Peptides against a protein of PDB entry 2V3S. Designs and how they scored, part 101

Target 1, 95 residues: chain A of PDB entry 2V3S
Amino acid sequence: PISLVLRLRNSKKELNDIRFEFTPGRDTAEGVSQELISAGLVDGRDLVIVAANLQKIVEEPQSNRSVTFKLASGVEGSDIPDDGKLIGFAQLSIS

## One batch from the design tools (peptide; made by RFdiffusion4, then SolubleMPNN)

Design b2_p28_1_s2 (from b2_p28_1, 16 letters changed)
Fold by OpenDDE base, seed 1:
Parts: C-alpha cells; sequence; structure tokens
Structure b2_p28_1_s2 (fold): chain B 95 residues (1-95), chain A 28 residues (1-28)
C-alpha cells in the first residue's frame, strides 16, 4: 500500500496531518475521499478536488511526491487563501 | 459465489474501518 498524509487546517485553523493508506486496485481516489468526508476530516464541498489530487498522486507516486491544491471550502471563507500557509489549501504527500 | 462475495464485502468494510481509525488517530 501507499502511505499518504493529507495536511490541512482543522476548524480551529490548526494544521493536522491525516495519515492513511491507499492500495491501488482495492481503493479508489473517490472512495477514500468519501471516507475522509465521512470521518469529518474533509468538507464535503472538497470531494472533487481531493479526489482529483489523490488520484494524481497515487497514479504516479514516484513523480508526484507532494501536491498542493485549493479547497472549495476555503474560497469563500473569511481568510485569504494562501498555499504557503495552507490557508484554503491542502497538501497530499507520500510518507 | 455468494459466500465469496460476502467475504469480500466484509474484508472491504474491515479495511475501511482500519483506515478510518488511522485517519482519526493521526488527526488527534
Amino acid sequence: as target 1 above (95 residues)
Amino acid sequence: AAAAAAAAARAAAERRAARRQQMLESAS
């Protein structure tokens, strides 16, 4: 399996590293993204973007060691999005 | 065939449960 970390800010605006494994052929990017949402760790509005980037990293894990992407849930928030600070952005990386 | 399908479904559920636990523990 591929060991992954999803880094994003929680409701208290604190950075969390969410760890999980992904097994190609048994898991799908869409399915695991739904699990993240079901666990209350990802906003439901971010399903599409999380799934797309999860797919990107697991299809070419040797080339895509880390991907940072804008969250739909962060666009209309009070804070100005900032990829460097992961405000309105999340990051997926290979452990 | 039905038994095999049921076993596969249970295995998948177990994997998801384990993954959820890892997710929540790491986020804490």
Scores: peptide ipSAE 0.686, ipTM 0.921, DockQ to the pose 0.949
Fold by OpenDDE base, seed 3:
Structure b2_p28_1_s2 (fold): chain B 95 residues (1-95), chain A 28 residues (1-28)
Amino acid sequence: as target 1 above (95 residues)
Amino acid sequence: AAAAAAAAARAAAERRAARRQQMLESAS
């Protein structure tokens, strides 16, 4: 399996590293993204963008060690999106 | 067979439960 880390700010705006495994051929990017949402760790509005970037990493994990992407849930927030500070952005990386 | 399908479904549920636990523990 591929060991991944999703770095994302929680409701208190604290950065958390969410760890999970992905097994190609058994898991799907959309399925695991739905698990993150059902656990209350990802906003439901971010299903599409999380799944797309998860798919990008797991299809070429040796080449795509890290991806940072804009969240749909962060666009209309009070804070200005910032990829460097992961405000309105999340980061997926290989553990 | 139906028994094999049931066993596969249980195994998948256990995998998801384990992943959920890892997600929550790491986020805490």
Scores: peptide ipSAE 0.685, ipTM 0.921, DockQ to the pose 0.917
Fold by OpenDDE base, seed 4:
Structure b2_p28_1_s2 (fold): chain B 95 residues (1-95), chain A 28 residues (1-28)
Amino acid sequence: as target 1 above (95 residues)
Amino acid sequence: AAAAAAAAARAAAERRAARRQQMLESAS
């Protein structure tokens, strides 16, 4: 399996590393993304963008070691989105 | 065939449960 880390800020704006495994052929990007949402770790509004980027990283994990993407849930927040600080952004990476 | 399908479904559920646990524990 592929060992992944999803780095994003929680409701307290604290940066967390969420670890999980992905097995190609048994898991789907959308399915695992739904698991993240059902666990309360990802906002439901971010399903599409998380799934898209998860798919990107797992299809070529050797080439796509890290992907950073804008969250839909972060756009309307009080804090200005910043990819460097992962404010309104999340990052998927290979462990 | 039905038994094999049921076994596969159980294995999938166990994998999801383990993944959920890892997600939550790592986030803490």
Scores: peptide ipSAE 0.686, ipTM 0.921, DockQ to the pose 0.925
Fold by OpenDDE base, seed 5:
Structure b2_p28_1_s2 (fold): chain B 95 residues (1-95), chain A 28 residues (1-28)
Amino acid sequence: as target 1 above (95 residues)
Amino acid sequence: AAAAAAAAARAAAERRAARRQQMLESAS
């Protein structure tokens, strides 16, 4: 399995590192993204973007060690999006 | 075949439960 970390800010705007494993052939990017949402760790509006970037990493994990992407849920937030601070952005990386 | 399918479904549910636990514990 591939060990991954999703770094993003929670409802208190605190950075969390969410760890999980992905097994190619058993798991799908969309399925695991739905699990993140059902766990209350990702906003449902971010399903598409999380799944797309998760797919990118797990397809070539040795080449795509980290990806940072803009969240749909972050656009209407009070804070200005900032990829460096992961405000309105999330980061997926290989553990 | 039905028994095998049921066993596979249970195993998949257990995998997802374990993953959820890891997700929540790591985030806390």
Scores: peptide ipSAE 0.686, ipTM 0.922, DockQ to the pose 0.945

Design b2_p28_1_s3 (from b2_p28_1, 21 letters changed)
Fold by OpenDDE base, seed 1:
Structure b2_p28_1_s3 (fold): chain B 95 residues (1-95), chain A 28 residues (1-28)
Amino acid sequence: as target 1 above (95 residues)
Amino acid sequence: AAEEARRRAEERRRRREERKRRMLESAK
């Protein structure tokens, strides 16, 4: 299995690292993304973007050690999106 | 065949529940 970390700000705008494993052939990017949403850890509006970037990192984990992407849920926020501070952005990385 | 399918479904459920637990524990 591939050990992953999803770093993003929670509802209190605090950075959290969410750890989970992904097994190619048993798991799908969309399926695990739905699990993150069901757990209340990811906004439902971010399903597509999280799944797309999860797919990107697991298809070539040796080349894609980290990916940072813009959240759909962050666009309508009061804070200006910032990839460096992960405001309106999330980061997936290999552990 | 039905028993095997049920067992596979239960294993998938358990795996999802374990992953969910680890996700929530790590997010604390």
Scores: peptide ipSAE 0.668, ipTM 0.905, DockQ to the pose 0.947
Fold by OpenDDE base, seed 2:
Structure b2_p28_1_s3 (fold): chain B 95 residues (1-95), chain A 28 residues (1-28)
Amino acid sequence: as target 1 above (95 residues)
Amino acid sequence: AAEEARRRAEERRRRREERKRRMLESAK
């Protein structure tokens, strides 16, 4: 299995590292993304973007060690999106 | 075939529940 870390800000705007495993051929990017949402760790509006980037990192984990992407849920917030601070952005990486 | 399908469904459920637990534990 591939060991992954999803780094994003929680409801208190604190950075969290969410760790999970992905097994190619048994798991799907969309399925695991839905699990993240079901756990209350990802906003439902971010399903598409999380699934797309999860797919990207698991298809070539040796080449795509880290991917940072803009969250749909972060656009409407009062804070200005910032990829460096992961404000309105999330990061997937191989642990 | 039905028994195998049931086994696979139970395995998927277990894996999902285990992953969810680990996700939540890591997020603490």
Scores: peptide ipSAE 0.670, ipTM 0.906, DockQ to the pose 0.960; fails the geometry check
Fold by OpenDDE base, seed 3:
Structure b2_p28_1_s3 (fold): chain B 95 residues (1-95), chain A 28 residues (1-28)
Amino acid sequence: as target 1 above (95 residues)
Amino acid sequence: AAEEARRRAEERRRRREERKRRMLESAK
């Protein structure tokens, strides 16, 4: 399996590293993204963007060691989105 | 058959529960 880390800010705006495994052929990007949402770790509005980037990284995990992407849930917030500080952004990386 | 379908569903459920536990534990 592929060991991954999803880094994003929680509801208290604190950075968290969420660790999980992905097994090609048994798991799907959309399925695991739905698990993250059901666990309360990802906003439901971010299903599409998380799934798309998860798919990208698991297709070529040795080439795509890290991907940073804009969250739909962060666009309408009071804070200005910033990829460097992961405000309105999340990061997927290979552990 | 129905028995095999139930077995597959149970395996999927177990994997999801284990993954969820690890996700939540890592986020602490």
Scores: peptide ipSAE 0.668, ipTM 0.905, DockQ to the pose 0.895
Fold by OpenDDE base, seed 4:
Structure b2_p28_1_s3 (fold): chain B 95 residues (1-95), chain A 28 residues (1-28)
Amino acid sequence: as target 1 above (95 residues)
Amino acid sequence: AAEEARRRAEERRRRREERKRRMLESAK
């Protein structure tokens, strides 16, 4: 399995590293993304973008060590999006 | 076979539950 880390800010604006495994052929990007949402760790509005980037990284984990992407849930937030600080952004990376 | 289908469904459920647990534990 591929060991992944999803880094994003929680409801308290604290950075969390969420660790999970992905097994190609058994798991799907959309399925695991839905699990993240079901766990309350990802906003439901971010399903599409998380799934897309998860798919990207698991297709070529050796080439795509890290991907940072803008969250849909962060666009209309009060805070100004910042990819460096992961405000309105999340990061997927290989452990 | 219905039995095989049930077994596969249970396995999928177990894996999801285990992954969810690990996700939550890591987020602490």
Scores: peptide ipSAE 0.668, ipTM 0.905, DockQ to the pose 0.955

Design b2_p28_1_s4 (from b2_p28_1, 17 letters changed)
Fold by OpenDDE base, seed 3:
Structure b2_p28_1_s4 (fold): chain B 95 residues (1-95), chain A 28 residues (1-28)
Amino acid sequence: as target 1 above (95 residues)
Amino acid sequence: EEEERRREERELQERREARKQQMLASAA
């Protein structure tokens, strides 16, 4: 299995590292993304973008060690999106 | 086929539960 870390800010704007494993052939990017949402760790509006980037990293984990992407839920927030500070952005990486 | 499908669904559910606990524990 592939060990992954999803870094993003929680409802209190604090950075959290969410760890989980992904097994190619048994798990799907969309399925695991839905699990993140069901657990209350990802906003439901971010299903598409999380699934797309999760798929990207698991298809080539050696070349895609880290991916940072803009969240749909962060576009209309009060804070200005910033990929460096992960404001309105999330990061997936291989642990 | 039906029995195999049910087995696969049970295994998927168990994996999801385990992963859920891992996610929540790491984020705590």
Scores: peptide ipSAE 0.687, ipTM 0.916, DockQ to the pose 0.913
Fold by OpenDDE base, seed 4:
Structure b2_p28_1_s4 (fold): chain B 95 residues (1-95), chain A 28 residues (1-28)
Amino acid sequence: as target 1 above (95 residues)
Amino acid sequence: EEEERRREERELQERREARKQQMLASAA
């Protein structure tokens, strides 16, 4: 399986590294993204963007070691989005 | 066919539970 890390800020605006495995052919990007949401670790509004980027990284994990993307949930937030600080952004990477 | 379906569903459930625990443990 592919070992992944999803880095994003929690409700307390603290950076968390969420670790999980993905098995190509058995798991789907959308399915695992839904699991993240069900666990309360990802906002439901971010299903599409998380799934899209998860799909991208698992398609070619050797080439795509890290992807940073803008969260839909962060756009309407009070803080100005910043990819460097992962404010309104999340990062998926290979462990 | 039914047995195969049940097997796949059980495997999926087990994988999801294991992954859920991994996610939550890492986020704690």
Scores: peptide ipSAE 0.687, ipTM 0.916, DockQ to the pose 0.909
Fold by OpenDDE base, seed 2:
Structure b2_p28_1_s4 (fold): chain B 95 residues (1-95), chain A 28 residues (1-28)
Amino acid sequence: as target 1 above (95 residues)
Amino acid sequence: EEEERRREERELQERREARKQQMLASAA
């Protein structure tokens, strides 16, 4: 299995590292993304973007060690999106 | 084949539960 870390800010705007494993051929990017949402760790509005980037990283984990992407849920926030601070952005990486 | 399908569904459910616990534990 591939060991992944999803780094994003929680409701208190604190950075959290969410760890999970992904097994190609048994898991799907959309399925695991839905699990993240069901667990209350990802906003439902971010399903598409999280799934797309999860798919990208698991396709070629050796080449795509880290991917940072803009969250749909972060656009309407009071804070200006910033990829460096992961404000309105999330990061998937291979642990 | 129906038994195989049910087995796969159980395995998927168990994997999801284990992953959920891992996710929540790491985020806590």
Scores: peptide ipSAE 0.687, ipTM 0.915, DockQ to the pose 0.920
Fold by OpenDDE base, seed 1:
Structure b2_p28_1_s4 (fold): chain B 95 residues (1-95), chain A 28 residues (1-28)
Amino acid sequence: as target 1 above (95 residues)
Amino acid sequence: EEEERRREERELQERREARKQQMLASAA
């Protein structure tokens, strides 16, 4: 399986690394994204963007070691989105 | 096949549970 890390700020604005494995052919990007949401670790509004970027990484994990993307949930937040600070952004990377 | 379908569903559930525990443990 592919070992992944999702770096994302929680409700307390603390930066956390969420670890999980993905098995191509058995798991789907959308399915695992739903699991993240069900666990309360990702906002439901971010399903599409998380799934799209997860799919991108698992298709070519050797080439796509890290991807940073804007969250839909962060657009309407009080804080201004910042990819460097991962405010309104999340980062997927290969462990 | 019905048995194959049930087996795949069980395997999916087991994998989801294992992944859920990993996610939550790492986030704690």
Scores: peptide ipSAE 0.687, ipTM 0.915, DockQ to the pose 0.907

Design b2_p28_2_s1 (from b2_p28_2, 8 letters changed)
Fold by OpenDDE base, seed 2:
Structure b2_p28_2_s1 (fold): chain B 95 residues (1-95), chain A 28 residues (1-28)
Amino acid sequence: as target 1 above (95 residues)
Amino acid sequence: ATVVNTARDANGRLVVTNVPLSEVSVYP
């Protein structure tokens, strides 16, 4: 399996490093993203963007070691999005 | 950052194994 880390801020605006595995041929990017949402670890509004970037990284995990992307849930927040601080952004990386 | 470890339960669902969900959930 591929060991991944999804870094993003929780409801207290603290960073989480969410460690999870993805098994090619068994898991799908959308399925795992849905499970992250069901577990309360990802906002439901971010299904599309998380799934897209998860798909990207698992397609070529040796080449795509890290991706940072804008969250749909961050647009409606009071804080100004900032990719360096991961405000309204998340980072997905190979562990 | 808080490390959130996960595993798959008997039904294949993702669960947090090391911290209370109330501490790390993206929902209030």
Scores: peptide ipSAE 0.822, ipTM 0.968, DockQ to the pose 0.924
Fold by OpenDDE base, seed 4:
Structure b2_p28_2_s1 (fold): chain B 95 residues (1-95), chain A 28 residues (1-28)
Amino acid sequence: as target 1 above (95 residues)
Amino acid sequence: ATVVNTARDANGRLVVTNVPLSEVSVYP
C-alpha cells in the first residue's frame, strides 16, 4: 500500500497529520476520501477536491510526492485562506 | 501537528486508532 499523510486543520484550527494507506487496485480515491469524511477527518464539502488530489498523488506517487490544494470548506470559513499556513488549504503527501 | 493514525476495521471502514476523535475532528 501507499502510505500517505493528509495535513489539514481540525475544528479547533489545529493541524492534523492524518496517516492513512491507499492500496491500488482495491481502493479508489473517491472511496478513501469518503472514508476520511465518515471518520470525521475531512469536511464533507471537500470530497471532490480531496478525491481529485488523492487520485493525482496515487497515480504517480514517485513523481507526485506532495500536493497542496484549496478546500471548499475553507472558502466558506471565517479565516482568509493561506496556503503557507494551511488555512483553507490541505496538503497531501507520500510518507 | 497532531499525528492521527488510522486503520481499516472489519467492515473496511477507516477508523482513528490513537487519539480521541473529539480532539481531531473537523466537526465541532
Scores: peptide ipSAE 0.822, ipTM 0.968, DockQ to the pose 0.918
Fold by OpenDDE base, seed 5:
Structure b2_p28_2_s1 (fold): chain B 95 residues (1-95), chain A 28 residues (1-28)
Amino acid sequence: as target 1 above (95 residues)
Amino acid sequence: ATVVNTARDANGRLVVTNVPLSEVSVYP
């Protein structure tokens, strides 16, 4: 399996480093994204963007070592989005 | 950053294994 880390801020605005595995041929980007949401680790509004970036990283994990992307939930928050501070952004990387 | 470890339970659902969910959930 591919070992991944999803870094994003929780409801207390603190960074989580969420470790999870993805098994090609068994898992789908959409399915794992749904599981992250069901576990309370990703906002449901971010399904589309998380799944898209998860698909990107797992299809070529050797070349796509890290991706940073804007969260839909962050746009609706009170803080100004900032990719450097991961405010309204998340980062997905190969462990 | 808080390291959040996960695993699949008996039903295949993703679960947090090392910290209380209340400490790391994206929901208030």
Scores: peptide ipSAE 0.822, ipTM 0.968, DockQ to the pose 0.913
Fold by OpenDDE base, seed 3:
Structure b2_p28_2_s1 (fold): chain B 95 residues (1-95), chain A 28 residues (1-28)
Amino acid sequence: as target 1 above (95 residues)
Amino acid sequence: ATVVNTARDANGRLVVTNVPLSEVSVYP
């Protein structure tokens, strides 16, 4: 399986490093993203963007070692989005 | 940063294994 880390801020605005595995041929990007949401680790509004970037990284994990992307849930937040601080952004990387 | 470890349960659901969910959830 592919070992991944999803880094994003929780409700306390602290960073989580969420470790999870993706098995090609068994898992789908959308399915795993839905499970992250169901577990309370990803905001439901971010299904589309998380799934898209998860798909991107698992298609070519050797080329796409890390991707940073804007969260839909961050747009309506009080804090100004900042990719460097991962405010309104998340980072997905190969462990 | 808090390291959140996960695993798949018997039903295939993703679960947190090492910390209380209340400490790491994206929901208040």
Scores: peptide ipSAE 0.822, ipTM 0.968, DockQ to the pose 0.894

Design b2_p28_2_s2 (from b2_p28_2, 10 letters changed)
Fold by OpenDDE base, seed 1:
Structure b2_p28_2_s2 (fold): chain B 95 residues (1-95), chain A 28 residues (1-28)
Amino acid sequence: as target 1 above (95 residues)
Amino acid sequence: ATVVLTARDAQGRLVVTNVPLSEVTVYP
């Protein structure tokens, strides 16, 4: 399996590094993203963007060691998005 | 950052194994 880290802020605005595995041929980006949401780890509004970036990184894990992307939930939040601080942004990386 | 570990349960669902859910939830 591919060992991944999803870095994003929780409801208290604290950074979490969520470690999870992705098994090609068994898992799908959409399915794992749904599980992240069901586990309370990702906002449901971010399904599309998380799945798209998860697909990107697992397709070419050697080339895409890290991807940072804008969250839909961040746009609708009270804080101003900031990719450097991962406010309204999340990061997926290979562990 | 806080390291949050996950595993798959018997039904294949992701579960957090090392911290309380209150520390990882992102819901408004």
Scores: peptide ipSAE 0.750, ipTM 0.947, DockQ to the pose 0.891
Fold by OpenDDE base, seed 2:
Structure b2_p28_2_s2 (fold): chain B 95 residues (1-95), chain A 28 residues (1-28)
Amino acid sequence: as target 1 above (95 residues)
Amino acid sequence: ATVVLTARDAQGRLVVTNVPLSEVTVYP
């Protein structure tokens, strides 16, 4: 399996590194993203963007080591989005 | 950053194994 880390802020605005595995041929980017949402780890509004970037990284994990992307859920927040601080952004990386 | 570990349960669902839900949830 591919060992991944999803870095994003929780409801208290604290950074969490969520470690999870993705098994090609068994898992799908959409399915795992839905499980992340069901587990309370990802906002449901971010399904599309998380799935798209998860698909990108698992397609070529040796080449795509890290991807940072804007969250749909972050747009409605009071804080100004900042990719460096991962405010309104999340980061997927290969562990 | 806090490391949040996950596993798959018997039904294949992702579950957090090392921290309480309140530490990982993104819901308001």
Scores: peptide ipSAE 0.749, ipTM 0.947, DockQ to the pose 0.906
Fold by OpenDDE base, seed 3:
Structure b2_p28_2_s2 (fold): chain B 95 residues (1-95), chain A 28 residues (1-28)
Amino acid sequence: as target 1 above (95 residues)
Amino acid sequence: ATVVLTARDAQGRLVVTNVPLSEVTVYP
């Protein structure tokens, strides 16, 4: 399996590094994204963007070692989005 | 950053194994 880390801020604005595995041929990007949401680890509004970037990284893990992307859930937040600080952004990387 | 570990249960669902859910939830 591919070992991944999803870095994003929790409801207290603290960074979490969520480790999870993805098995090609068994898992789908959308399916794992749904599980992340069901577990309370991802906001439901971010299904599309998380699934798209998860698909990107698992298709070519050697080329896409890390991807940072804007969250839909961060748009209406009070803090100004910032990809460097992962405010309104999340990061997927190969462990 | 806090390291959050996960596993798949018997039904294939993702579960957090090392920290309370309150530490990882992103719900507003």
Scores: peptide ipSAE 0.747, ipTM 0.946, DockQ to the pose 0.853
Fold by OpenDDE base, seed 4:
Structure b2_p28_2_s2 (fold): chain B 95 residues (1-95), chain A 28 residues (1-28)
Amino acid sequence: as target 1 above (95 residues)
Amino acid sequence: ATVVLTARDAQGRLVVTNVPLSEVTVYP
């Protein structure tokens, strides 16, 4: 399986590095993203963007080592998005 | 950052294994 890390802020605005695995041929980007949401690890509003970026990484994990992307939940929040601080952004990377 | 570990349960669902949910949840 591909070992991944999703870095994003929890509801207390603390950074978490969420380690999870993706098995090509068994998992789908959409399915794993749904599981991340069900586990309380991703905001449901971010399903589309997380799935899209997860798909991008798992397509070519050797080339796409890290992606940082804007969260829909962040845009709708009170804090001004900042990719450097991962405010309203998340980072997905190969472990 | 806090390292959050996950695993798949018998039904294939993703579960957090090492920290309380209160430390990882993003629910508004």
Scores: peptide ipSAE 0.750, ipTM 0.947, DockQ to the pose 0.889

Design b2_p28_2_s3 (from b2_p28_2, 8 letters changed)
Fold by OpenDDE base, seed 2:
Structure b2_p28_2_s3 (fold): chain B 95 residues (1-95), chain A 28 residues (1-28)
Amino acid sequence: as target 1 above (95 residues)
Amino acid sequence: ATVVETARDANGRLVVTNVPLSEVTVIP
């Protein structure tokens, strides 16, 4: 399995490093993304963007070590999006 | 950052294993 870390801010605006595994041929990017949402770890509005970037990283985990992407849920937030601070952004990386 | 460990349960669902969900959830 591929060991991944999804870094993003929780409802208290604290950074979470969510460790999870992805098994190619068994898991799908959308399926795992839905599980992250069901577990309360990802906002449902971010299904599409999380799934897209998860798919990207698991396709070539040895060459795609990290991806940072803008969250749909962050657009309407009070804080200005900032990829460096992961405000309105999330980062997915190979553990 | 808070490390959130996960695992798959008997039904294949993703669950948090090391911290209370209330502490790390993105749901208000």
Scores: peptide ipSAE 0.778, ipTM 0.956, DockQ to the pose 0.927
Fold by OpenDDE base, seed 1:
Structure b2_p28_2_s3 (fold): chain B 95 residues (1-95), chain A 28 residues (1-28)
Amino acid sequence: as target 1 above (95 residues)
Amino acid sequence: ATVVETARDANGRLVVTNVPLSEVTVIP
């Protein structure tokens, strides 16, 4: 399996490094993203963007070692989005 | 950053294994 880390801020605005595995041929990007949401680790509004970037990284893990992307859930927050601080952004990387 | 470890249960569902979920959840 592919070992991944999803870094994003929790409800306390603290960074989480969520470690999870993705098994090609068994898992799907959308399915794992939905499980992250069901587990309370990702906001449901971010299903599309998380799934898209998860698909991107698992299809070419050697080329896409890390991807940073804007969260839909961060747009309506009080904090100004900032990719450097991962405010309104998340980062997915190969472990 | 807090390291959140996960595993799959018998039904393939993701579960957090190393910390209380209430401490790391994004759900208000």
Scores: peptide ipSAE 0.777, ipTM 0.956, DockQ to the pose 0.919
Fold by OpenDDE base, seed 3:
Structure b2_p28_2_s3 (fold): chain B 95 residues (1-95), chain A 28 residues (1-28)
Amino acid sequence: as target 1 above (95 residues)
Amino acid sequence: ATVVETARDANGRLVVTNVPLSEVTVIP
């Protein structure tokens, strides 16, 4: 399996490093993303963007070691999005 | 950063294994 880390801020605005595995041929990007949402670790509004970037990493893990992407849940938030601080952004990387 | 460890349960659902979910959830 591919060992991944999803870094994003929780409801207390603290960074989480969420470790999870993805098994090609068994898992789908959308399925795992939905499980992250069901577990309370990802906002449901971010299904599309998380799944898209998870797919990007797992299809070419040798070249895509890390991706940072804008969250839909962060657009309407009170804080100004900032990819460097991961405010309104998340980062997905190979562990 | 808080390290959140996960595993798949018998039904294939992701579960947090190392910390209380209330401490790390994105749901207010």
Scores: peptide ipSAE 0.776, ipTM 0.956, DockQ to the pose 0.911
Fold by OpenDDE base, seed 5:
Structure b2_p28_2_s3 (fold): chain B 95 residues (1-95), chain A 28 residues (1-28)
Amino acid sequence: as target 1 above (95 residues)
Amino acid sequence: ATVVETARDANGRLVVTNVPLSEVTVIP
């Protein structure tokens, strides 16, 4: 399996480094994204963007080592989005 | 950053294994 880390801020605005595995041929990007949402680790509004970026990484994990992307859930938040601080942004990377 | 470890349960669902969910959830 591919070992991944999803870094994003939780409800306390602290960074989580969520470690999870993806098995090609068994898992789908959308399926794993749904599981992250069901586990309370990702906001449901972010399904599309998380799944899209997860798919990008698992297609070529050797070359797509890290991706940072804007969260839909962060747009309506009180804090101004900032990719450097991962405010309204998340980062997926190969562990 | 808090490291959140996950695993698949008997039903194949992702679960957090190393910290209380209340400490790391994105749900207010």
Scores: peptide ipSAE 0.777, ipTM 0.956, DockQ to the pose 0.919

